# Peptides against a protein of PDB entry 2AUS: the designs that were tried, part 236

Target 1, 323 residues: chain A of PDB entry 2AUS
Amino acid sequence: ADIKREVIVKDDKAETNPKWGFPPDKRPIELHIQYGVINLDKPPGPTSHEVVAWIKRILNLEKAGHGGTLDPKVSGVLPVALERATRVVQALLPAGKEYVALMHLHGDVPEDKIRAVMKEFEGEIIQRPPLRSAVKRRLRTRKVYYIEILEIDGRDVLFRVGVEAGTYIRSLIHHIGLALGVGAHMAELRRTRSGPFKEDETLVTLHDLVDYYHFWKEDGIEEYIRKAIQPMEKAVEHLPKIWIKDSAVAAVAHGANLTVPGIVKLNAGIKKGDLVAIMTLKDELVALGKAMMSTQEMIERSKGIAVDVEKVFMPRDWYPKLW

## One batch from the design tools (peptide; made by RFdiffusion4, then SolubleMPNN)

Design b2_p27_4_s3 (from b2_p27_4, 12 letters changed)
Fold by OpenDDE base, seed 1:
Structure b2_p27_4_s3 (fold): chain B 323 residues (1-323), chain A 27 residues (1-27)
Amino acid sequence: as target 1 above (323 residues)
Amino acid sequence: MEEEIRRIRALDEELRELKRRLEERMR
């Protein structure tokens, strides 16, 4: 969900030095790759791990990681974080997902009954993870945010579904089939969204990456590979943000916890325990951390630990030490 | 690398055909 989060300004006089840092749009190509995320259109067939290995070979990378496994037969949006950005995938694990799914019914069901029953699966569902999942096989609740039926053709039901992270569409389809009384199975599945990554102009294929890397290395044309790689900041767009003073950036980049005096502005609705992105006033990702206060507490308090810093991304030298 | 590129191109062709079929059914 593109929840526009309200921005509360705590310090309206805070300025940023334009000489410090590297804003996402001003990174040299090598630095852009080091802090990059690819919105990959994963083909059906290979595992998500094989595809990440191929990207590392194509782009001559030491490290990469994916923002959430797609099954071998599943195509579509696979965020692949590169090099120094590899750990940003932690922000994508809890992110909502969207899929287009083809369900095949094992018997004839009136269309009105299909529509009625599928609508009952919007909201909270009980699931057990499949055997092949790395997730513990305990019963758990998951949210289905929406089901949009796209087409009904006899026994074939094409639908769009928005789900909480770690919802299994195969299990959803199985339960829909049971509720319809005829049974069903998942015939096709494509992921159309993973948090801030969706089917848009940033979606690239493996062959696009081959060609774009060639254009850069052999022809000196960096434009294509630059556009094919999103800044790591894209991977945190769905998180609540806290923007900090230039004087606080170097301390956080060294792994210090964010204290309340360092906050310039923040999103509304942060709760204690939330994963938050710590940003500069130039929208550079400094770190991910756990909120130790609510938004309201961060406004009202003059001191204390606002964020427990868990993952630093920004280099220590982009901003000067001002302490 | 050439064999891997050939395999990648074939997989991306299958992906294009899958996307085309899905887009046709969504109309």
Scores: peptide ipSAE 0.284, ipTM 0.847, DockQ to the pose 0.883
Fold by OpenDDE base, seed 3:
Structure b2_p27_4_s3 (fold): chain B 323 residues (1-323), chain A 27 residues (1-27)
Amino acid sequence: as target 1 above (323 residues)
Amino acid sequence: MEEEIRRIRALDEELRELKRRLEERMR
């Protein structure tokens, strides 16, 4: 999520009409909820699906979806996209994850050996998905981006780990235990990050949501529930972005593919086939789509399909039809 | 909702205590 992407400007004279759209900071509370994502602190015990069902009941919502399953016993960062934003979770599923894990060793191992062996698990690892996963139980590679040992207390090893999406920390710990020669198991796991969502001031509990919804509905105080819900644009911060002209917004909002003339600015390093976020000049999410060109092709070409639009989020009426 | 709210409160108390213990060990 923290990869600062260079922004290449194609049209430095492109202006945006302040009367069009609803920038993330200017949405009425009802509209903010309709296009919201909660950075939920999932408690240990319930399934991610049970927690999403509770949020729907608490906030009186028709639809919600989560940005990647946490096992029942796993706590921490669970992004929950609301209502019209529900499908933004597709941007979060492939996003990197961070965890804090407690590994319990089944024998005594010198600290220096623990540190040395755990460092060898940085990089590509081979994993078999657990029996209960919806994923075919084929061996697959996963990237471990980093392992940071926080504490070693005898047989207990507390560590932070950054991983590729769908890396199983339980399996990682099992393999570390095998490499140490004593065996190990996962005693505790907390997710501290899911793409752009992390442990910060935006992290809220289910109880916070109960209280904040009551303050809004009974006391007329919207401030708390407004702060508890992030704009859906937060859920795409880690994606490469393409910013479009006001004149292109309505067409994309109607499901038209983005053509090269509509591009004002874009991130460097877009490859053909990448998931990209199409944004207004006010940083409103219009749609997600698949890049049909590289950044370089989008700069050099005067015409053609830049993005195959897969999912529209913006309402059709926020920007005028200019075609 | 009342029984669910009671369950939510209990789970969030367990979560707070878990986070506190983790934060103390991370210092």
Scores: peptide ipSAE 0.267, ipTM 0.839, DockQ to the pose 0.820
Fold by OpenDDE base, seed 4:
Structure b2_p27_4_s3 (fold): chain B 323 residues (1-323), chain A 27 residues (1-27)
Amino acid sequence: as target 1 above (323 residues)
Amino acid sequence: MEEEIRRIRALDEELRELKRRLEERMR
C-alpha cells in the first residue's frame, strides 16, 4: 500500500483563485497531452527507446521520455512522459518497482528449500549492473522489499518481487539459483509496477494508442485518448508534496526557489535533501526540487529557502506575477 | 502456473503480434 503521507496545514485560511491555472482534470485535450504521462504496457521485443519513438510517431509528438528502462524481452508497466512533461521521469527513476518473474531452476530442489532460500533474499542485496546498463558498472547495494512466491511447479518458480529502483531481477534470479546450489535463469519477466503506475484501468497498449488517436483526429472523439493519458501529476504521487500559495506559484514557475512563507501545507517526514513536488492548491505540479529543510523546520521557521527548485513544469503565465 | 504464465505469455504473444503488425505498418 502506498504509505499515505500525513498532511500538515500551516495556513488553513489560504484560498485559491479558480480562474488561475489548469487543474489536472480541466486541461483541454491538447494541453492534457502536453502535460501527459502514458501508463504503457510495453510489449516484449522492442527497447524502451524504440517504444518511446513509436509513441512519438503514433501521437505526432516532438518529445517523450520513459520512467525507467525495461529490457527488450521484458513486458509491462512503462510510464512514458510526453512533451512538456518529459522531464517528470526524473521523479519515476528512483521509484520502487514490482515485477512478476518466472525463474527456471537447473536442477530439482524441494519446495520448502526454495521458499526458505527465497525469503533470505528479502532485504539488502549486492548487485553489479549489467554491461547494457546506462549506469557505471560498480557493485551496489539494493533493497528487495518483498518476495511473494505465487507458484512452484517442479523447476519453475513464479514469484512477485518488490524492489528498489535499479535492482536487476535477472541478477537476483542468478544469485537465488546459486544459493539453491543448482543454478537458475530468468525465463519470463513482466513489470507490474513503477512507482505510482501499476497494472490497472490506466494501462494501455500501443494498439490502444493507435486507435484512440485515430478516434480523436478522424472522428473528433477525444474521450479515449484523454483516458489513455494520465496527467503529469500522477508521476509525482509517490513524492512528498509541498502546496504553495497562489502568490508564490508564478515565482516558482519562473525558477525562483520556494521560501517558507509560500507554504500552505506539506507532507510530514520530509528530510533535507529529499526530492519533493511543489504543488498548487489545485494539485497542479509547479516544480520538482530538493528540500533544503525538514518538514519540522518548514513548520517552525518563518523565513528561508525551503526548496531548491531543480525543474519547473508549470508555464509562467498560468498564475499572475504577484511580486 | 499455466494460467498466469498463459496470461503473461498470451499478453506477451498478443503484444508481440501487435509489435509485428505495427513494425510492418511503419515500414
Scores: peptide ipSAE 0.122, ipTM 0.716, DockQ to the pose 0.065
Fold by OpenDDE base, seed 2:
Structure b2_p27_4_s3 (fold): chain B 323 residues (1-323), chain A 27 residues (1-27)
Amino acid sequence: as target 1 above (323 residues)
Amino acid sequence: MEEEIRRIRALDEELRELKRRLEERMR
């Protein structure tokens, strides 16, 4: 869900120095790559780890990480965070996912029954992780946010499904097949969304990355590789945000917790314990952290720890030390 | 690297064909 969060301004007079930091749109190409995330169209066949290893080789990178494993046979949206942005994947792991799935039924079922039963799988479902999962095979509840049937062709059911992170579509299809009384299996699966990353103009292939890196290194054309890599801030668009004073940025970049006086503006609806993105007034990601207060407490209080800083992304030197 | 690039191109062609088939069914 593109949750448009209200922005509450706490300090309407707070200004930002244009000389400090590197806004996402103003990073030199090398710095853009260092703080980049690729919206990769993962091909079917390779593991997500193999694909990340290829991207590291193609782009001559030391580090990269993916925003949630796709099974080898699954194609589509795989966010790959680069270099200094590698750890931003922690914001994407808990993010909702969307898939297009082809379910094959093992018997004939009237369309009305298919539609009725699939609608019953919207909401809370009980799943057991697959045998090959590194996750302990405990029963767990997962949310199915929506099921949209796209096509029914005899025994083939094409559908779009929005799910909570770590929902197994193969298991969902198996349970739908059991509920229909005929059984079913997953014939095809494509991930169409991972949090803020979707099928759009930012979606790139592995061969696009090969060609675009070549155009940059051999022909001096940076435009293509720049467009193929999203700023790391894209990977936190789905999180509630807290924007901080320029005077607070360097402290947070050094690993200090965010205190209430540093807050300029914040999203509504932050709860204690939420993962939040700490941003500059130029929409630069400083850090991820755990909210220690609600939005209301951050407004009403004059002091205290607002965010327990868990992961810093911003370099320590982008903003001056003012403490 | 050249063998990997050849493999990547082949996999991305399979991806294009998969996407085409899915898009045709979504119309």
Scores: peptide ipSAE 0.275, ipTM 0.844, DockQ to the pose 0.830

Design b2_p27_4_s4 (from b2_p27_4, 15 letters changed)
Fold by OpenDDE base, seed 5:
Structure b2_p27_4_s4 (fold): chain B 323 residues (1-323), chain A 27 residues (1-27)
Amino acid sequence: as target 1 above (323 residues)
Amino acid sequence: DEALREEIRALDERRAALAAALRERAA
């Protein structure tokens, strides 16, 4: 998520009309909710689907979706996209995750050996998905980005782990236990990060949402519920971005593919097939799509389809038709 | 709605306790 992407400017003279669109920071509260994502601190006990159903009930919403399942017993960062933003969760599914895990060893192991063996699990690991997973139970490689041991207390090992999406920490701990020769199980697990969403001032509880919605509806105080909901653009911060001309926005909002002439600036390192966010010059999310060109091809070419638009988010009327 | 508020409160108390215990160990 923290990959600093260079921004390449293709048209340095491109301006945006301040009267068009609704920048993420300037949405009326009702519109902010319609295009919102909650950084929820999921409690242990309920399923991610039950929690989404509760959020819909609390906030009187028709639709919501979560940015990647947490198991019932797992707490922490669960992005919940609201209403018109519901499908932005597709950007979060492939995003890296961080967890804090408590591993309990089934035998005594010297601390030096624990540290040495756990370090060997940084990098590529082979996993089989759990039986309860909707994913086919085939062996697959997953990347462990880092393992940071926080504490070792006898048989209890507390550690932070950064992983590729769909890495099973329970399976990782099982394999670490096997490598240590004593066996191990996952005692506790908390997700501390899901792509751009982390444990920060934006993290809210279900209780917070109940209170903040009450303050808005009964007391007329919108400030708390406004702060509790992030703009949908937060959910795409980790994606490579393409910024487009005002004249291209309405066409893309109608579901037209982005063509090369519409590009003002773009991130470096886009490859053909990458998921990209199409943005206005005011950093509004227009659409998600599949890159049909590399960054280099989008710079060098004068024409052609740059992005195959898969999902439009922006309303069709926020920008005028300029074609 | 009151029953849901009570359930949410009890779940968030459990969450807070677990999160505190994990933070104290992670600090």
Scores: peptide ipSAE 0.029, ipTM 0.664, DockQ to the pose 0.921
Fold by OpenDDE base, seed 4:
Structure b2_p27_4_s4 (fold): chain B 323 residues (1-323), chain A 27 residues (1-27)
Amino acid sequence: as target 1 above (323 residues)
Amino acid sequence: DEALREEIRALDERRAALAAALRERAA
């Protein structure tokens, strides 16, 4: 998620009208909620769906969705996209995840052997989805980006792990235990990161949301609920971005594909087939789409479909029709 | 770090208690 992407400018003279749109920092509170994402600290016990249902009740919302299921027993970072932002979870589902896990070994193993074997699990691993997953139970590869051992206390191993989306830490721990020769199980698991969402000052509890909503509705204090909800644009920070001219925004907001002449600037390293965020020059999310060209093709070509627009977020009236 | 384990456990216990209290109120 923290990959600084180079920004290539195609049109250095492109200006944006400050009267058009609603930048993420300038949304009225109701509009901020309609286009919001909560960095929820999910409690252990409830399902991710139950927690989403509670958020809808607490905040009096019609719609919400989560950025990737946490098991009932798993706590920590659960992005919850609200109302008009609900579909932004599409950007978070494929995003990398970080966890802190407690592994319990079923026998005594020398610390040096634990460290050596766990290091071998960095990289590509073969996993089978658990029975309870809606995912077809096909064998698949998943990348383990890093394993950091935090503590070894006899048979208890506390570690941080960065993984590709849909890596099962329980399965990883099982395979580590097999490789150690003694077996192991997952004692505890917390998610510390989901793409751009991490344990930081934006992390809020269900209790915080109850209190902050009360302060807003009963006391007229918007500050707390405003701070507790991130703009939907936060949920796409990890994606490659394409920034478009004001005259292209309304067309894309109507569901038109982005054409090359609409591009003002773009991130380097976009490949054909990548999920990309289409942004205004004020960093407002217009739409998510599939790149139909590479960054290089979008630079070199004067025409053609750059992005197949899949999900529009921006209302059709935030920018004027200039076509 | 036993402190980090205790912090995670204490956070989990506090949040489990909250989840229980929220279930009792929803029920």
Scores: peptide ipSAE 0.050, ipTM 0.651, DockQ to the pose 0.064
Fold by OpenDDE base, seed 3:
Structure b2_p27_4_s4 (fold): chain B 323 residues (1-323), chain A 27 residues (1-27)
Amino acid sequence: as target 1 above (323 residues)
Amino acid sequence: DEALREEIRALDERRAALAAALRERAA
């Protein structure tokens, strides 16, 4: 999942005006919040929607959205995009996920057999979505990228699992239990990763947000709330990127499609139909869009629509109109 | 608002306990 994408430069002489835009590291606190994403450690109990509603109350926000539902009983990494960044969550929905799961076996199985059978579940698996899912209950293939057994204590198996978006760990555990011949159920589940968001120093609790907002509003201390909120650009780190000329930024910010002449540099391996992030030369997110060309076509062609712009994030006034 | 803070605290305590238990078992 963490494939470093090569960067191909089309225009090595392209410069950016330092007076235009607001780089992610230089946003005033109010603007940082308006274009923010929280790496929330969701508590067990509430729905992801209830937790988003609480964040809106805590931070006095009009809008927020989450980067992929966690079940009420599931804790851990829930990206919550704020205000003007709310729609960036669409970039996180297709992103890979990691979990730590506790599986309880319904019978005794030798450890060697547990290890062998769980290793066979790496790769493509067939799943049926659970009854409670908003997804049509059709059989579907999903990728298990890796399974790492952390501990085996009799009938309790603790493991780390990296999966394709919309893989149901409960269903995986059920199928592992069937393959072991004894049956199994999911005792505990925590999400440890959602695309670029993981368990690290950026992970914050609802309690942290209450305190950090208080320190800002009552004590004038911005540091904590600034650290607790990531720039929206974090939510697109896993996407292929296209960096554009300053002269193209305002047009894209007005909803114009990106044309080939506007491209300064781009990631290798973009395919037609891929979700891509359109960036400034200061690594500001301008828009998300659908690639209408491959990387190779964007290099070889002198003109044409490179990206169909679907979601604009950058305000229209950050860069001047140069058309 | 105090009731919300208490509810949040109690939920975060449960989160922290689960996260600690999973880390201890993963060590």
Scores: peptide ipSAE 0.025, ipTM 0.633, DockQ to the pose 0.918
Fold by OpenDDE base, seed 1:
Structure b2_p27_4_s4 (fold): chain B 323 residues (1-323), chain A 27 residues (1-27)
Amino acid sequence: as target 1 above (323 residues)
Amino acid sequence: DEALREEIRALDERRAALAAALRERAA
């Protein structure tokens, strides 16, 4: 998520009309909610789906969705996309995750051996999905990006772990316990990161949402609920971006594929098949799509389909039809 | 709505306690 992507400019003379669209920071509160994502601190106990149902009830919403299931017993970072932003969660499903885990060992192991063995689990690991997972129970590789041991207290090991999406920490701990020769289980788990969402000032509770909604509806104070909801553009910060001309926005908002002439600037390192965010020059999310060209091909070519548009977010009327 | 508010409060208290315990051990 923290990869600073280079921005390549194709058209340095491209201007944007300030009267068109609604930049993230200039949305009225109702529109901000319609295109919002909550960085929720999920409590332990309820399912991620139950928590989403509660948020819809608290905020009087028709639709919401979460950016990747947390187990009922797991707390922490659960991105919840609201209303018209609900489908932005598809950008968060493939995003990396971070957890803090408490592992309990079933026997005594020297600290040096614990540290040595846990370091061997950095990199590619083979996992089988748990029985309760809707995912086909085939062996699959997953990447562990890092393991940071925070504390070792006898048989209790507290550690931070960064992982590829769909890595099972319970299974990781089981395999670490086998490698240590004594066995282990997951005692506690908290998610501290989901792509661009982390434990920061944007993290809010269900209680906070109840209070902030009350302050808005009963007291007329919108500031708290406005700060508690992030713009949907936050949910795509980790994706490579393509910025388009004002004249291309309405066509893409109608579901047309992005063609090369519509591109003003783009991130370096886009590959064919990558999920990309199509943005206005005001950093508004127009659509998500699949790159049909690399960054280099999008620079060198004068024509062709650059992005196959999979999901439109922007309303059709925010920008004028110029075709 | 009151029953849901009480359930949410109890869940958030449990969340806060767990989050505090994990942060204290990570410091």
Scores: peptide ipSAE 0.036, ipTM 0.672, DockQ to the pose 0.958

